Peptides against a protein of PDB entry 5Z08. Designs and how they scored, part 98

Target 1, 168 residues: chain A of PDB entry 5Z08
Amino acid sequence: RQKDEWAKKTSSLMKQLDWFIGEHLGAMLAAEELGGPVVGELMEIDPDDLSAGFNAHGKLKKATSQPDLDRRQRRIDDIWGPQDEQGQAHKRKRGADEALAASAEMRDLIEQLMNKLVEAGGDNSATYVEIPRESAAARFLVRSKVAMFHPNDARRLRLVDFGRDLDD
Target 2, 222 residues: chain B of PDB entry 5Z08
Amino acid sequence: GLPRLIDAIEEASKIPAKRRQTPIKPTIEKLTTHLYTHGASPDSLLRLADLLTLRNHLDQASLAAITRNLYPSSTVSDEVVLRFIGALGHGQLKPTLALQALFLRWLVMVYHLLENPGVLGQVYGVLFDLLDTAAIRPQLCHLLALVTRRKHVRPFRIQAILTLSRQTGGDPNLTGLLRVFKNYYPEIIVGDATKGRASAFKHPDPQWRQHLDEIQQRRSEA

## One batch from the design tools (peptide; made by RFdiffusion4, then SolubleMPNN)

Design b2_p14_6_s1 (from b2_p14_6, 7 letters changed)
Fold by OpenDDE base, seed 3:
Structure b2_p14_6_s1 (fold): chain B 168 residues (1-168), chain C 222 residues (1-222), chain A 14 residues (1-14)
Amino acid sequence: as target 1 above (168 residues)
Amino acid sequence: as target 2 above (222 residues)
Amino acid sequence: TAFAQMIEEIMRAL
């Protein structure tokens, strides 16, 4: 009985989480991946200032240094792309595809993190998921204090065990 | 009980060691033993915070011993936190930097017991402005890593860390803090400024944590 | 955030 109620509650929460990821979080994560605002509270930082990045002197890089061509090219294409109905439709479709991809990445990451936590049987060293890249999804989980990076390896992420403290 | 031990230490703290009629060391040992066994209540914790942070005639070894055994039996109030934060920095009335480092370490270890973790976020600027103080920087960076939220990750603070990191030859604690900032601003470049490894900000004392958990558990059963 | 709370609730429910 309690196990079945727990399973139903967990299933309901997972459905709510899946809905939340699909309807809200995915688009915000996609925006972050595209060099938009970080998911959550918008700081009063001009998006244009954020796009320039910070130089080694912590000053906004003046727009002149070659950012990773792909992100800037996408933004240039988004700014200067044909404003025709087809261009807007392609932009909306691309945005939807990026939101779907970000949603899938978040779902997969949560699943992997949960699976590793269960498999580890309380061995915190075994709870790390190897991530191919630092994603908006990974950063979001860390900001949310749900996950943490391995101290020496930013490619390793684990769930914060709220019941078993920082046994690293 | 603990209150009577604190009373005796408070009275002794008003008198220079050379003018005390009775040695305070046995009373400090009784206090630290009691704290180790039972922890400190919120009221006792506040009184101990005042003893630790206010200028008095207690010796540094006694203050350090109390701090190392400062197990909360319950929650940590904003007032207690603010006493320790107010004791940070340079000044003739401030505790030694070594003792300040112990206070910051303590705040890290009891962070999960704060009644309002947001209080540290309110004093974030005060903490951040002390990053140039090398003696407390490791513990300060660790505390800031716990406290940092998006609202704190401002361009001027990013720049300040980058500048200080260059000046320090890439202090791993500053690199670790900058990595925390990067979670809020992915565009932050950590690499070129600091060839150094980032600090992990691991729990500073696993044995202390385990003992704290045992003290906390006994209260929940009472 | 509501999401962090939701995840915490999920984690607590697990």
Scores: peptide ipSAE 0.144, ipTM 0.706, DockQ to the pose 0.245; fails the geometry check
Fold by OpenDDE base, seed 5:
Structure b2_p14_6_s1 (fold): chain B 168 residues (1-168), chain C 222 residues (1-222), chain A 14 residues (1-14)
Amino acid sequence: as target 1 above (168 residues)
Amino acid sequence: as target 2 above (222 residues)
Amino acid sequence: TAFAQMIEEIMRAL
């Protein structure tokens, strides 16, 4: 009975998570990967503001030279800027493809992290997934306090054990 | 009991060591033994925080011994946290930087027992402004790594830490904190600013953690 | 419970 209720609850939560990844999170992750805002807050910081520098009190220094539009800002402008009609369809398709890719990456990463946690049998050293790159998905899980990087290797990610001590 | 030991130490703390009628060391040893065995209640933690943070006539070895055995038997209140935060920095009325480093280490080790972890987020600026103090920087970076949320990762703080990292020759703790910031701002280049390895911010004392868990478990069974 | 908590934390991070 309790195992079946837990299994049903877990299945329901997984379906909700899968839906949420597909409908909302994937697009936000794609926006982050494309140089948009980090998932969950609008970057109040223009890349140009980062390049211009700030004083010790958080005030923007007057940029003496217009910094070259960072590839990120160009990408943001390419995603969110005014698009010509023919460019809009291709960019919408590209945006949809990137959202699907980000959704798939998040699903795969969660699955790998969960599988490693189960396979490790309680050995925290064996719970690390090797990630090919630092993705928006990986960063999101870390910001969410659901995952952590290996202390010595940022290519290794594991779930935060909510039930066991972080034995490094 | 613990309250009576604290009473005796509080009274002794008002008197210079040379003027005490009785040596305080045996009472400190009884206190630390009691703390190691049973931990400190919230009320006892507050009283001990005052003894540790306020200027008194207790010797540094006694203060360090109390801090090393400051196991919470329960939660840690905002008031206790704020006593330790208020004790940080430079000044004649402040504890020694060595003792401040122990306080920061303690806050790291009990972070999961805070009644309101958000209290540290409210004083984030105070903590961040102390990063130039080399003696407390390792533990301060570790605490900041736990406390940091998106609202704290601001451009001026990114630039401040990058500047300080260059000035320090790439302190691994600053690099570790920058890595935490990079989770919120992917564009932060950690490698160019710092030739050093990032600190992992491992738990400062696994044995202390295990003993804390044993104390906490006994409370849940009572 | 840990898995449920993980999912809840993922959803709360948004």
Scores: peptide ipSAE 0.217, ipTM 0.692, DockQ to the pose 0.103
Fold by OpenDDE base, seed 4:
Structure b2_p14_6_s1 (fold): chain B 168 residues (1-168), chain C 222 residues (1-222), chain A 14 residues (1-14)
Amino acid sequence: as target 1 above (168 residues)
Amino acid sequence: as target 2 above (222 residues)
Amino acid sequence: TAFAQMIEEIMRAL
């Protein structure tokens, strides 16, 4: 009885999470991956401002144009910049495809993290998932206090142990 | 009971050790034993927070012993948290930096029992401005790593950590805190300031955690 | 459950 109620509750929560990823989180993650704002706040902070650092008075130093920053800024401009008329439909489709990709990445990452937690049998060293890159999905789970990076290897991510066995 | 022990210590705290009629040490030992066995209620925690944070005639060893046994039996109120935060920093009326480090360590260990974790977010600036104080920096960085949210990660604070990291020769706790900030600003380069390893911010005392869990479990069964 | 807490924390982070 209690296991069945727990299984039903877990299934319901998984469906809610899946819905939330698809309807809301995926688009926000895609925006972050493309160099947009971190999920949940539009910070009006130019990425160039962060790279340039601040003077002793908190004023932005002019970023030395690093070519890779120009690519990020172009991606931000591609997402948030003035859309010329001809590109709007293709940009919307690309944005939708990126949101779907981000949703899939988040779902897959959660699944891998959960599987490793179950397989590890309480060994914290075995709970790490190897991630190919530091994604918006990975950073989001860490910000949410749901996951943690390995202290010496940012390619390894694990779930936070919430102190209750999945069986309780 | 615990209230009577606190009463006796409060009265003794008003009197210099040399002028006390009775040694306070046996009463402190009874208090710490009681706290270890039963924990402290919210009301008792508040009274103990005052004894620990306000200037009185208690010796540092007694204050440290109370702090090390300050197990909450239930939740930790905003008022208790604010007493400990108010005791941080430099000043003749403030507790020693060694005792402040114990308070910060305590806040880390009881963070999950706070009635409102948001209270620490409200005083984030006060905590952050104390990072220059080397004696409390390890525990302060750990607490900030727990408390940090997007609203706290600002360019001026990123720059402040980077600057302080260079000045300290790469304190691993600052690098650890900067790694937390990187979750909100991916463009932060962790390591340019220092060849040092980041702190993992592990639980400061696993045995203390286990004993706290046992005290908390007894409450859920009652 | 740990899973319920995980979902709650994900939802609170938004």
Scores: peptide ipSAE 0.230, ipTM 0.717, DockQ to the pose 0.111
Fold by OpenDDE base, seed 1:
Structure b2_p14_6_s1 (fold): chain B 168 residues (1-168), chain C 222 residues (1-222), chain A 14 residues (1-14)
Amino acid sequence: as target 1 above (168 residues)
Amino acid sequence: as target 2 above (222 residues)
Amino acid sequence: TAFAQMIEEIMRAL
């Protein structure tokens, strides 16, 4: 009975999360991956500042090649820009495809993280997923305080165990 | 009880050690034993925060012993937090930097018990401006790593950490804080600025944590 | 419980 209620509740929550990823989060993740604002707030950082990034000296990298800025700006404009007429159908389609890809990446990452947590049987060293890149999805989970990077290897990500001491 | 021990210490704190009729050490030991066993209520925490942060005639060893045993039995109020934050920095009326480091460590260890974690976000600038103070930097970076939200990650603060990282030869705590900032600003390059390994910001004292959990559990059962 | 908390924290972070 209690296990069945827990399983039903977990299934319901997973469906809600899946819906939320598909309807809202995927587009925001895609925007972040394309050099747009970080998920959940428009950073009051100039898009040019975002695109340029910070170098080792904390200076904005001079936007070197105009073409990549134009592509990023076009992609940001394609996702967040005003919806004008015909040329936007291709832009909208591309934005939708990127949002679908970001949604799939988030779903897959959550699934891998959960599977590793279950498989580890309480061994915290075994709960880490190897991530091929630092994605918007991975950063989002870390900002949300539901995941953490391995202290020594930023390619390894695990769920925060809300029931156990994080220090083991 | 705890209130009577605090009363005795408050009265003793007004008097220079050489003018006290009775040694305060036995009373401090009773206080720390009581705190270790039962923790401190919100009211007791406020009174103890005043004893720890305000200039008085208590010795540094006594203040450190109280701080190391400052287990909350309940939540930690904004007022208590602000007492400790107000005690940070340089000045003749401020506690020693060693004691300030203990306060920051304490705030890290009780962060999950704050009534309003947002209070630390409101004083983020005050905390951030103290990063140049080497003696408190490790604990300060750890606290900032917990407190940092997107609204705090600004270009001038990114630049400030990068500059300070270069000046310190790559302090691992600053690199760790910059890694936290990278979660909110992906374009931050962490690796090129510092050859140093980033701090993991692990819990400062697992035994203290375990004992805090035991104190908190006993309250939920009562 | 832990999974429910995780989902709640994900939703609160937005």
Scores: peptide ipSAE 0.217, ipTM 0.710, DockQ to the pose 0.104

Design b2_p14_6_s2 (from b2_p14_6, 6 letters changed)
Fold by OpenDDE base, seed 1:
Structure b2_p14_6_s2 (fold): chain B 168 residues (1-168), chain C 222 residues (1-222), chain A 14 residues (1-14)
Amino acid sequence: as target 1 above (168 residues)
Amino acid sequence: as target 2 above (222 residues)
Amino acid sequence: SGFAQMIEEIMQAM
């Protein structure tokens, strides 16, 4: 019974994660790779300081309205995209393709990390996945405190052992 | 092979052109042909980065030709990146500003192949402080546009860009970079500096990109 | 479960 409930809960959570990656995270990861905002970066800058704005002299104004993430993404798109109508269509397609690629990379990375955790059978040294580069996906997982790099090898990533609770 | 060509060029680089027993140009042509066909391994990239960035007796045309054919066959290490970054700015021991512009353009074109893009974020201040150097500003703004994260967008840097934009009569590259900053701080009022067209920071060389992709694909099949 | 916590942390990090 408990194993079946755990399996159902895990399956449900995996579906939610997959949806979340596809609908939200993939596009943001793609934006990060393209030089956009870092996903999940704690706004060290007070959103109020941001909302305050800067005058023509670079002085902080008073915060008026928090710009929607969608407005930021549109601005990134406006900067980096082709200006012609054909270019806008190609830009939208390219943005979609990059979001799909980022989503696939994140899914694959999570799958590899999970598989290594299961295969390791409690050996923390065997839980590392070799990553070809420090991707937005890898950085996101580290910033989320879900993953950590090997202390001596930034090409090795593992899940944070939440494992005090896996045996329970 | 490529290592032997690099060896020959390294030895020739120690000797003034007038004192060389043999012309280096044929060896440079062989090197550039090899690079165009096969790309450079990480080890070869590092050696070539040293040849390009360290003061030696190679002529500017040869250095430019190597830089234009500097296709990575794999990833680009932090060490290679840091060689090029260290070569930027003013100084008697530094490469010419024209060559520095080519290095910055190269970094833009290979940005997606960096082992750790974060390395550029660590040297963000060094890059940003060079914005007053007009000769490298276009490529520098493009690189900064790729590298910029929220942590880099600080009030003093916003002010610096605004000031420099006014001083330059609204350089479109600075306006483009300020628009990148505006993604983090949407309330940035660019004011009269926005009267100019912002750079879209398009890929500098589509043909170079295509050829790079062909080199990268051949390695994935091997 | 550690997995549930992981997913929650991923979703909260945004």
Scores: peptide ipSAE 0.223, ipTM 0.355, DockQ to the pose 0.065
Fold by OpenDDE base, seed 5:
Structure b2_p14_6_s2 (fold): chain B 168 residues (1-168), chain C 222 residues (1-222), chain A 14 residues (1-14)
Amino acid sequence: as target 1 above (168 residues)
Amino acid sequence: as target 2 above (222 residues)
Amino acid sequence: SGFAQMIEEIMQAM
């Protein structure tokens, strides 16, 4: 009975999470990947300051056209900027595709993290997932205090131990 | 019981060691044994926080021993947290920097038991401004790594860490904190600013954690 | 319970 209630509750929560990823989080993660605002509380930082980024010295880069930041800013402007009617349809489709991709990445990452936690059998050293890149999804999980990077390797991510085995 | 032990130590703390009629060490040992076995209630934690943070005649070894055994049996109130935060920094009335480092370590280890974790976020500026104090920096960076939210990651603080990191030759704790900031600002370049490895901010004492969990579990069964 | 907490933390982070 308790296992069945737990299984139903976990299944319900997984469905809620999946819905949340698909309907809300995916689009916001896609926006972050495209150089938009970081998912969560809007910082009182001008979007232009966010787009400018920080140089190696922690100074706001003056809006000097760095080509790669320009490409992200162009992508933001391409997603959110007023474009002509034909450009808007292509932008909406591209935005939807990026949101779907971000949703898939988040789902896959959560699944991998959970699988590794189960497989590790309590060995915290074995709970790390190798991530190909530092994604918006990975950063979001870390900001959410759900995941942690390996201290010496930012390509390794694990779930935070919530003091209860996910299986208990 | 614990309250009686605290009473005896409070009274002894008012008197210089050389003027005490009885050695306090046996009472401190009884206190630390009791704390190790049963933990401290919220009321006892507040009283002990005052003993640890306010200037008194207790020796540093006794204060450190109490701090090392300061297991909460329940939650940690905002008032207790604020006593420890208020004890940080330089000043003649402040605890030693070594003891302050133990307080910060304690706050890291009991962070999940805070009644309101947001209280540390409210004093974030106070904590951040102490990063130049080398003696407490390791534990301070660890605490800040737990406390940091987007609202705290401001350009001036990013610049402050980068500047301090250069001045310190790349303190791994500062690099670790900057890595936490990078989660909110992906544009932060951690590697170029600091030739050093980032701190992991691992739990400071796994055995202490396990023992805390045992104390906390006994409360849930009562 | 850990999974529920994980989901809650994810949803609250927004």
Scores: peptide ipSAE 0.237, ipTM 0.667, DockQ to the pose 0.110; fails the geometry check
Fold by OpenDDE base, seed 2:
Structure b2_p14_6_s2 (fold): chain B 168 residues (1-168), chain C 222 residues (1-222), chain A 14 residues (1-14)
Amino acid sequence: as target 1 above (168 residues)
Amino acid sequence: as target 2 above (222 residues)
Amino acid sequence: SGFAQMIEEIMQAM
């Protein structure tokens, strides 16, 4: 009985999470991956200041026309810039595809993280998921205080221990 | 009960050890035993925070023993948090840096019980400005890692950590904090400044956590 | 449950 109620509650929560990822989070994650604002926080920092990045000394790089910044800025401009009518349809489709991809990545990542937590049986060393890249999804989970990177390996991500109730 | 033990310790704290008629150690032991068994209510927690943070005649061992057994039976109020934050830093009236490190460790361990976690975000600057204090840096970085949000990740603070990391030869706690900042600003370069390992910011005391959970569970059943 | 808390934290991070 309690297991069934827990299973139902968990299923309901998973549906809510899936909905949330699909309807809200995926698009924002896609925007972040494309060089837009980091999810959940209005960048009060001038995008120009962020686009400059930080040097190894934590100084804002002068917005030198570094070709890679130009590519990211072009991608941002290609995503958010005033587009002529014909470019808008392809852009909307691409944006939708990126949002779907980001949603899928987040779902998969959460699933992997949860599965590893269950499989580990309380061994924190076994709870790490290997991630192919430091994605917006991974960073979001860390900012949300839901996940943590391995201190020495940014390719390893684990769920934060929310207490014993995940095992029961 | 706990209030009477606190009363006795408060009175004893006003008197230099050499002038006390009775040894305080047995009363401290009773207090710590009670705290270990039952935890501290919000009211008792505030009184204990005052005893720990205000200058008095209690010895450092007693203060440390109380801090190590400072299990909240309920939530931790903003007022209690602010007492501990106010006790941080250098000054003749402030607790020793060793005791401050214990306070920061305590705040890390009870962070999930704060009535308003945002209170620490409001005093973020105060905490951040203490990063140069080596004696408290490990626990301070851990607390900051929990508290940090985008609004706190500013260019001047990034620069400050990078500078301090270089000056300290790559303190792993600073590297760990910079990694937290990188989650908000992916363009932050962590690696070149510090060939060192980053701190994992693991729970400081798993046994303490377990015991806290047991105390908290008993309250939910009552 | 820890899962409920996780979901809540994910949703609150928006």
Scores: peptide ipSAE 0.243, ipTM 0.670, DockQ to the pose 0.111
Fold by OpenDDE base, seed 3:
Structure b2_p14_6_s2 (fold): chain B 168 residues (1-168), chain C 222 residues (1-222), chain A 14 residues (1-14)
Amino acid sequence: as target 1 above (168 residues)
Amino acid sequence: as target 2 above (222 residues)
Amino acid sequence: SGFAQMIEEIMQAM
């Protein structure tokens, strides 16, 4: 009985999480990956200022012509710039595709993190998932205090164990 | 009991060591033993916070010993937190920087027991402005790493850390804090400004943590 | 459960 109620509750929560990721979080994560606002607070920083990044002096990099940063900015401008109807349709489709990709990445990351937690059997050293890149999804989980990076390796992420000592 | 020990220490703290009729050391040892065994209630924590943070005639070794045994048996109130925060910085009436470092370490270790963790977020600016104080910087960065939220990650603070990182030759604690900021502001470049390894901000004392957990468990059974 | 708390924290982080 309690196991069945727990299973039902867990299934319901997973469905809610999946829905939440698909309907809301995925698009916001995609925006963050594209250099948009970080999920949950619009920093009163002009998106243009965000895209410019900070120089070694913490000053906004003036739009210096570094081509790869320009590609991200161009993508932002292509995503946020005035678009004709055809451009808007392509932009909406691309935005939807990026949102789907971000949703899939978040789902996969959560699944991997959970699987590693179960597999570790209480060995916290074994709970780390190796991530190919620092994604908006990974950062979001860390900001949410649900996950943490390995102290010496930002490519390793684990769930925060709320029930056990995080350091063991 | 603990209140009587605190009473005796409070009275002794008003008198210079050379003018005390009775040595305070045995009473401090009884206090620290009691704290180690049973922890401190919220009321006792407040009284002890005042003893630790207000200028008195207690010796630094005694203050440090009390701080190292300051196990909460319950929660930590905003008032207790604010006593310790108010004791930070430079000034003739402030505790020594060594003792301030112990206070910050304590706040890190009891962070999960705060009645309102948001209180530290409210004083974030006060904490952040002390980052130039080298003696407390390691523990301060660790506390800030726990406290930092998006609202705190502002351009001027990013710049301040970057500047201070350069001035300090890449303090690993500042690099660690900047890495925390990067979670909220992904465009922060951590590597170019800091040649140093980032601090991990590991729990500063696993044995202290374990003992705290034992004290906290006994409360849940009572 | 830790999982429920995790989900709540994810949903509240927005």
Scores: peptide ipSAE 0.241, ipTM 0.717, DockQ to the pose 0.102

